# Peptides against a protein of PDB entry 5KEZ: the designs that were tried, part 179

Target 1, 320 residues: chain A of PDB entry 5KEZ
Amino acid sequence: NVAIYNPFRPWWERYQPVSYKLCTRSGNEDEFRNMVTRCNNVGVRIYVDAVINHMCGNAVSAGTSSTCGSYFNPGSRDFPAVPYSGWDFNDGKCKTGSGDIENYNDATQVRDCRLTGLLDLALEKDYVRSKIAEYMNHLIDIGVAGFRLDASKHMWPGDIKAILDKLHNLNSNWFPAGSKPFIYQEVIDLGGEPIKSSDYFGNGRVTEFKYGAKLGTVIRKWNGEKMSYLKNWGEGWGFVPSDRALVFVDNHDNQRGHGAGGASILTFWDARLYKMAVGFMLAHPYGFTRVMSSYRWPRQFQNGNDVNDWVGPPNNNGVI

## One batch from the design tools (peptide; made by RFdiffusion4, then SolubleMPNN)

Design b2_p21_6_s2 (from b2_p21_6, 11 letters changed)
Fold by OpenDDE base, seed 5:
Structure b2_p21_6_s2 (fold): chain B 320 residues (1-320), chain A 21 residues (1-21)
Amino acid sequence: as target 1 above (320 residues)
Amino acid sequence: MMKGFLWDDLFPYSKFVEEAE
């Protein structure tokens, strides 16, 4: 991924890939392979956060300022380490003036335009699908158990399906022969927009963002909500079917949110309430549960916004 | 330089709907 120095090595640089090389601040491929092997040998499975919707931001300077030193040029859409070129992006397909998503009520914009400037991959192309599948298959062959698909809302479900259809079975050294990777898709669906979580049920599980938002409201006793109202928690609250849901109290994004549903999200900053929410989540049978492990950072609120929401994991001058 | 994801970037309309309810 790109190495960003202003602000200094933010968490979100990880979500701006310039190659599919397993070479980041977290380590190299050999170290990753070693970790996966050791985890699998004791029954701990690894699921990779796969960023496959986009490459880095369009405004990032060209050069070799990346975690593995790979050259890239966002301006010309040149990513030779893949390789991708201008033919592999949706620039000509997006019809907005800025090239970015401008209207979330337009599903075509949401899927064909850039998410906050991130160069949007042309996932309708078999070449692009194959390059992504090669990346994911390399991980599968190493021994990962599955994937979180980042920014799935911004990909056409059919394109995702086409990629998934190219995937290998899981590594038979640790998984039964014929096992398929576990897939869950990040789809932010709080209602009111044309893209629905149900659009993605055919590809695997989906994130249920209403879970953390509503649970936070209840635990905080906002709007007169009571714990007793959780008697029909799950589908009874309008959530997706349990067998399609991946549930969580917070994630790295909404942990940094503000206003509306963002304010309802419980985090480790609200230690007592957070423990209650996590305890409830783990005790209740609805959905597949995910527990967050995060870190402290020096929050600084200005006009309700944390100006330090960019701060990444604890590091020593950029080294994790 | 690119900025990180903000709530307004992730689900601006969804946020509006939630506030309206």
Scores: peptide ipSAE 0.020, ipTM 0.573, DockQ to the pose 0.023; fails the geometry check
Fold by OpenDDE base, seed 1:
Structure b2_p21_6_s2 (fold): chain B 320 residues (1-320), chain A 21 residues (1-21)
Amino acid sequence: as target 1 above (320 residues)
Amino acid sequence: MMKGFLWDDLFPYSKFVEEAE
């Protein structure tokens, strides 16, 4: 991915890929392979946060300022490490003046235009699908168990399916023969927009963002909410079917207090309430549960906003 | 129902950094 130095190596640089090389601040491919092997050997499975909707921001300077030194040129849509070229992006499909999503009530814009300037891949092209599948298959062959598909809301469900149909079975060294990768799709659906989580049920599980948001309000006792109201927690609260839901109390995005639940989201900053929420989540049968493991950063609030919400995960081992 | 997610909140500095570089 791109290396951002101002601010210094923020967490969100990881979501601006310039290649599919396993060579980032998280480690190199050998280290990743070793970790996957070690985890699998003790029954811990690995899923990868796969950023496949887009490449880096369109305004990032061309060059080799990336985690593995790969050259890239956003201006010309040149990503030779893949390779991608200008033919592999949705520049011609997006009809907005800016080239970015301007109206989230227009599903076509949401899927064909750039998410906050991020170069939008033409996932309708078999070439692009194949390159993504190649990346994911490499991970599958290493031994990962599945994927979180980042920004699934911004991809056509049929394009996702086309990619998934190209995937290998899981590595038989650790998984039963014929096993398929576990897929869950990040779709932020809190209502009010045309794209629905149900659009993606055919591809795998979907993130249920209502879960953490509503649980937060209940645990916080906001608006007269009571724990006793959780007697029909899950589908009874209007959530997606349990077998389609991936549930969580918080994630890296809403942990920082913006969007997808806002202030209702419980985090480690509210330790007691957070433990209650996580405990409830793990005890209740609804959905497939995900527990957040995060880190502290020096929060600095200005006008109600944490100006240090960019701070990335700790890194003191020299990996750049 | 809660408001839709504002993606500008997801990458608050991304636009600024990319425009500056």
Scores: peptide ipSAE 0.017, ipTM 0.469, DockQ to the pose 0.028
Fold by OpenDDE base, seed 4:
Structure b2_p21_6_s2 (fold): chain B 320 residues (1-320), chain A 21 residues (1-21)
Amino acid sequence: as target 1 above (320 residues)
Amino acid sequence: MMKGFLWDDLFPYSKFVEEAE
């Protein structure tokens, strides 16, 4: 991914890929293989956060400032380490003036335009699908158990399916022969927008963001909500079917969020309430549960926003 | 843009629906 130095190595640089090489601030490919092997050997499975919707931001300077040293040029859409070129992005498909998503009520914009300036890959192209599949298959062959598909809301479900159809079975050294990778898709659906979580059920599980938001409201006793209302928690609250849901109290994004919805999210900063929420989540049978493991950072609020929300995990001069 | 994601960035419209609930 791109290496950002202003601010100094933020967490979100990891979501700006410039290649599919397995070398990041967390280590190189050999170290990754070693980690996966060690984890698998003790029954701990690894699921990769796969960033396949986009490459890095369009405003990033060209050069070799990346974790693997790969050259890239966002301005010319040149990512030779893949390789991708201008033919592999949705620049001509997006019809907004900025090239970014401007209206989330327009599903076409959401999927064909840039997410906050991130160069949007043309996932309709078999070439692009194949390059992504090669990347994911390499990980599968290493021994990962599956994937979180980042920014799935911004990809056409059919394009995702086309990629998934190219994936290998899991590595039989650790998984039963014929096992398929576990797929869960990050889809932000709180209602009111045309793209629905149900659009993605065919590809795997989806994130249920209503879970953390609503649970936070209940635990905080906001709006007259009571714990007794959790009697029909799950589908009874309008959530996706349990067998399609990946649930969580917080994630790295809404952990840093503010305002409506964001304010209800419980985090480790609210230790007591957070423990209650996580305890409830783990005890309740609804959905596939994910527990957040995060870190503390020096928060600095200005106008209700943490100006240090960019701070990445503990590191040694940028190396994790 | 070279920035992280805030709640408002992720839910530009959905947040209003949540407020209305």
Scores: peptide ipSAE 0.018, ipTM 0.541, DockQ to the pose 0.024
Fold by OpenDDE base, seed 2:
Structure b2_p21_6_s2 (fold): chain B 320 residues (1-320), chain A 21 residues (1-21)
Amino acid sequence: as target 1 above (320 residues)
Amino acid sequence: MMKGFLWDDLFPYSKFVEEAE
């Protein structure tokens, strides 16, 4: 991915890929392989956060400022380490003046235009699908158990399906023969937009962001909410079907005060309430549960916003 | 020039949802 130095190595640089090489500030491919093997050998499965909707931001300077030193040129859409070229992006397909998503009520813009300037891959092309599948298959062959698909709302469900159809079965050294990768898709659906979580049910599970938002409101006792109202928790609260839901109290985005749920989201910063929420989530049968493991950073609020929300995990001069 | 994420773009209706709850 791109190496960002201003601010200094933020967490979000991980979501600006320039290649599919397993070479980042967290380690190289051999180290990753060793980790996967060791985890699998003790029954711990690995799921990869796969960034396949886009490459890096269009405004990032060209050069070799990347975690593995690969050259890239956002301006010319040149990513030779893949390789991608200008033919592999949706620049000509997006019809907005800026090239970015301008109207989230237009599903075509949401899927064909750039998310906050991130170069949008043309997932309709078999070439692009194949390059992504090769990346994911390499991970599968190493021994990962599945994937979180980042920014799934910004990809056409059919394009995702086409990629998934190219995937290998899981590595039989650790998984039953014929096992398929576990897929869950990040789709932020809090209502009000044309793209729905249900559009993606055919590809795998979907993140249910209403879960943490509503649970936070209840646990905080906002607006007279009571724990007793959770008697029909899950589908009774308008959530997606349990067998399609991946549920969580918080994630890396909304821990920073932004995103689905906003201020209602409980985090480790509110330790008592957070433990209550996580305990409830783990005890309740609805959905597939995910527990967040995070870190503290020096928060500094200005006008209600944490100006240090960019801070990444503990590191040694950028190396994790 | 480096580009970071814009929260308003990533979460376009977050403010509205917060107010509605």
Scores: peptide ipSAE 0.020, ipTM 0.547, DockQ to the pose 0.023

Design b2_p21_6_s3 (from b2_p21_6, 10 letters changed)
Fold by OpenDDE base, seed 5:
Structure b2_p21_6_s3 (fold): chain B 320 residues (1-320), chain A 21 residues (1-21)
Amino acid sequence: as target 1 above (320 residues)
Amino acid sequence: MEVGFLWRDLVPYSEFVKKAE
């Protein structure tokens, strides 16, 4: 991915890929393979956060300022380490003036335009699908158990399916023959927008962002909410079917105060309430549970926003 | 890009519009 130095190595640089090389601040491919093997050998499965909707930001300077030193040129859409070129992006398809998503009530913009300047891959092209599948298959062959698909809301469900249909079965060294990768898709659906979580049920599980938002409201006792109201928690609260839901109290985005769910989201900053919420989530049968492991950073609030929400995990001068 | 994903689809469209206005 791109190495960003202003601000200094933010967490979100990880979501600006310039290649599919397994070479980042977290380590190299050999180290990753070793970790996957050791985890699998003790029954711990690995799921990769796969960024396949886009490459890096359109305004990033060209050069070799990336975690593996690969050359890239966002201005010309040149990513030779893949390789991608201008033919592999949706620049000509997006009809907004800026090239970015401008109206989230327009599903076509949401899927064909750039997410906050991130170069949007043309996932309708078989070439692009194949390059992504090659990346994911390499991970499958290493021994990962599945994937979180980042920014799934911004990809057409059919394009996702086309990629998934190219995937290998899981590595038979650790998984039963014929096993399929576990897929869960990041889709923010709190209602009121045209894109629905149900659009993606055919590809795998989806993130249920209503879960953390509503649970936070209840635990915080906002709006007269009571714990006793959780008696029909799950589908009874309008959530997606349990077998399609991946549930969580917080994630890296909404932990920073302005994500889906807003101020209702409970985090480790609210230690007592957070433990209550996580305990409830783990005890209740609804959905597939995900527990967050995060870190502290020096929060500085200005006008209700943390100006340090970019801060990444603990590091030594950029080295994790 | 200095603010990461600050104004991406992290909030419902209705709230985004309200904040943008």
Scores: peptide ipSAE 0.026, ipTM 0.608, DockQ to the pose 0.021
Fold by OpenDDE base, seed 4:
Structure b2_p21_6_s3 (fold): chain B 320 residues (1-320), chain A 21 residues (1-21)
Amino acid sequence: as target 1 above (320 residues)
Amino acid sequence: MEVGFLWRDLVPYSEFVKKAE
């Protein structure tokens, strides 16, 4: 991915790929392979956060400032380490003036335009699908158990399916022969927009962002909500079917104090209430549960926003 | 300064109706 130095190595640089090489702030491919092997050997499975909707931001300077040293040029859509060129992006397909998503009530914009400037890959192309599948298959062959598909809302479900159909079975050294990768898709569906979580059920599980938002409201006793109202928690609250849901109290985005779910989201900053929420989540049978492991950073609020929400995990001069 | 992520997807929050017990 892109190496960002202003601010200094933010967490979100990880979501700006320039290649599918397994070189990051966390280590190189050999180290990753070693980690996966050691984890699998003790029954801990690895799921990769796969960033396949886009490459890096359109405004990032061209060069070799990347975690694996690969050259890239956002201006010309040149990513030779893949390789991608201008033919592999949706620039001509997006009809907005900015090239970015401007209206989230337009599903076509949401899927064909740039997410906050991130160069949008043309996933309709078999070439692009194949390059992504190669990347994911390499990870499968290493021994990962599955994937979180980042920004799934911004990909056509059919394109995702086409990629998934190209995937290998899991590595039989650790998984039963014929096992398929576990797939869960990041889709933010809080209602009010045309794209629905149900659009993606055919590809795997979907993040249920209503879970953390509503649970936070209840535990905070906002709007007259009571714990007793959780009697029909899950589908009874209008959430997606349990077998399609990945549930969580918070994630790396909304623990920054804003975003989907708003201020209702409970985080480690609210330790007591957070423990209650996590305890409830783990005790309740609804959905596949995900527990957040995070870190503290020096928060600095301006106009209700933490200007230091970019701060990444503890590191040694950029190396994690 | 590079543009960071406050929130990648500004989704309108809507209240949903709980099902009857």
Scores: peptide ipSAE 0.028, ipTM 0.613, DockQ to the pose 0.022
Fold by OpenDDE base, seed 1:
Structure b2_p21_6_s3 (fold): chain B 320 residues (1-320), chain A 21 residues (1-21)
Amino acid sequence: as target 1 above (320 residues)
Amino acid sequence: MEVGFLWRDLVPYSEFVKKAE
């Protein structure tokens, strides 16, 4: 991914890829392979947060300022380490003046325009699908068990399916022959927009962001909410079917206090209430549960916003 | 030029509040 220095190496630089090489501040490919092997050998499975909707920001300067040192040129859409060129992006398909998503009530913009300036890959092209599949298959062959598909809301479900259809079975050294990768898709659907979580049920599970948001209001006793109202928790609260839901109290995004949950989201910053929420989630049968492991950073609020919400995880491994 | 990161989805607070039954 790109190396961002202002602010200094933020967490979100990891979501701006310039290649599919496995070397980041989290480690190199050998270290990753070693981890996957060690985990699999003791029954711990690994899934990868796969960023396949886009490459880096359109305004990032060209050069080799990346974690693996690969050259890239966002201005010309040149990513030779893949390789991608200008033909592999949706620039000509997006019809907004800025090239970015401007209206989330327009499904075509949401899927064909740039997400906050991130260069949008043309997933309709078999070439692009194949390059992504090669990346994911490399990970499968290493021994990962599945994937979180980042920004799935911004990809056409059919394009995702086309990629998934190219995937290998899981590595038979650790998984039964014929096993398929576990797939869950990040789709932020809180209602009010044309794109629905149900659009993606055919590809795998989806994130249910209403879960953490609503649970937060109940645990916080906002708006007169009571624990007794959780009697019909799950589908009774308008959530997606249990067998399609991946549920969580917080994630790395909404942990920062705005977006996809806002102030209702409970985090480790609210230790007592957070433990209550996580305990409830683990005890209740609805959905596939995910527990967050995060880190503290020096929060500094200005006008209600944490100006240090960019701070990445602690790192001293020497990988730039 | 280095580009910052904006939140992908900003949802109004009202959408996170359940109506009382």
Scores: peptide ipSAE 0.025, ipTM 0.583, DockQ to the pose 0.022; fails the geometry check
Fold by OpenDDE base, seed 2:
Parts: structure tokens; C-alpha cells; sequence
Structure b2_p21_6_s3 (fold): chain B 320 residues (1-320), chain A 21 residues (1-21)
């Protein structure tokens, strides 16, 4: 991914890939392989956050400022480490003036235009699908158990399916022969927009962002909400089917006060209420549960916004 | 020039009604 130094190595640089090489500030491929092996040997499975919708931002300077030193040029859409070229992006397909998503009520824009300037990959192309599949298959062969598909809302479900159809079975050293990778897709669906979580049920589980949002509202006792209302928690509250849901109280995005859920989201900053929410989630049978392990950072609010929301995990001069 | 990262998918919070209490 791109190496950003202003601000200094923010968390979000991870979501701006320039190659599919397994070398980041967390370690190299050998170290990753070692970790996967060690985890698998004790029954801990690894799921990779796969960023496959896009490459880095369109305005990032060209050069070799990346975690693996690979050259890239966003301006010319040149990513030779893959390789990708201008033919592999949706620049000509997006019909907005800016090239970015301008209207989230237009499903075509949401999927064909750039997400906040991130260069949008042409996932309809078999070449692009194959390059992504090669990346994911390399991880599968190393021994990962599955994937979180980042920004799935911004990819056509059929394109995702086409990629998934190219994937290997899981590594038989640790998984039963013929096992398929576990897939869950990040789709933000709080209602009111044309793209629905149900569009993606065919590919695997989906994130249920209504879960953390509504649970936060209830536990905070906002708008007269009561704990007793949780009697029919799950599908009774309009959530996706349990067997399609991945549930969580918070994630790295909404933990910073933005995105899906807003201020209702409970985090470790509200320790007592957060423990209540996590405890409830783990006790209740609805959905596949995910628990957040995060870190504190020096928050500094200006006009209601944390100007330090970019701060990444604790590090030693950029090395995690 | 390095570019900052804007929050992805700024979807407004939508209220919904429970099917039953």
C-alpha cells in the first residue's frame, strides 16, 4: 500500500493498495506465513481484510513511496507491480463530472465511480478478476480461512461472484479437503438507499450495521428505547437473516465517530456500556459475532470532529 | 502530493420500526 507520512502513517493508508504483495509495515510475506501457520496449528483461523474494489487515491503522488517499494502512478493508472494500466479502471464507465460517487441513490455511481477518489477497478474485466483471484488464492494457499471483502457495496455482486468462483479450496493441511473460504462482505445498509445487503447474500455473509447502531441506541436509552425491546432481537428488528449476518458492536470506521451508526455506536471510550453491548452480543445467538480489539489515541475535538481520527495502531517509528 | 482519506460511505442513519415487541 501507499506509505503516507502526512499525517504520519495513518490507519487508512492500508486501504490504498498499489500492489498485492504481502509486505507492509506489519511484516513481510515470510513473517505472515509464519503467523498463519502458528495460528492454524493451535486452531486459530485467519481472515484477511481484502481490498479489491480499488487501488490508491487518484491524487497520490507517483513514485515508490509504498510499503514494499513498488512503483506506482495514480495519474496514469499505472500499477506495474500487479500489473494494472488505464484499461483496468472504470474512469470511462463513471459518468459523473468529478469521477467520484456524487449520489448514493444512484447504484451505478456507487459501483462504477471512485469512492472518495480511490481509483475504481474495472471488475467486469476477466483480467482484473484474475489478478484479484491470484492474490486471494496466494493467501488461501498460505493457509488463511477466508476474507472480509472491503467496500463490497461498491462492487457489483456478480463481479464478486466471478472472483469467488476462481478461488481455490482451503489448504488441506489445516482444513478438510474441499473446504471453501469463509466470505463476509462489508455492505453498509441502514435503509434508504437502493443498494441492499440482500444483493450480496449469494456471495456469503454481510455486515449488519443495524446491529451496532440499534444496540447502541437501546443501551444508551435514547428515544425511549428499553432493554426489554430486545426480546425479539435479530430478524424481529428487521435485520438480515441470522445465517447471512456478521454482527459487531463497533468497527474501526465507526469507532471514530463517522460512517454507519454515528454517535449511537458504542466503543471502548464508553467502557461500561460497551461491555454490556459486547456481552449481550456474545450471549445472543443471532449472527456470526466479531469482537473488536482496538487501541486508544489522543483524541482532539474541533467543531465536533476528532482531528486525530487518522491515528493508527501503536507503532515504533511507523513499524507495527 | 499526499491526499487525506475521507470517510467512506457517509450514509445517513435511518430509523426503522421493529416487527413486533
Amino acid sequence: as target 1 above (320 residues)
Amino acid sequence: MEVGFLWRDLVPYSEFVKKAE
Scores: peptide ipSAE 0.027, ipTM 0.609, DockQ to the pose 0.022

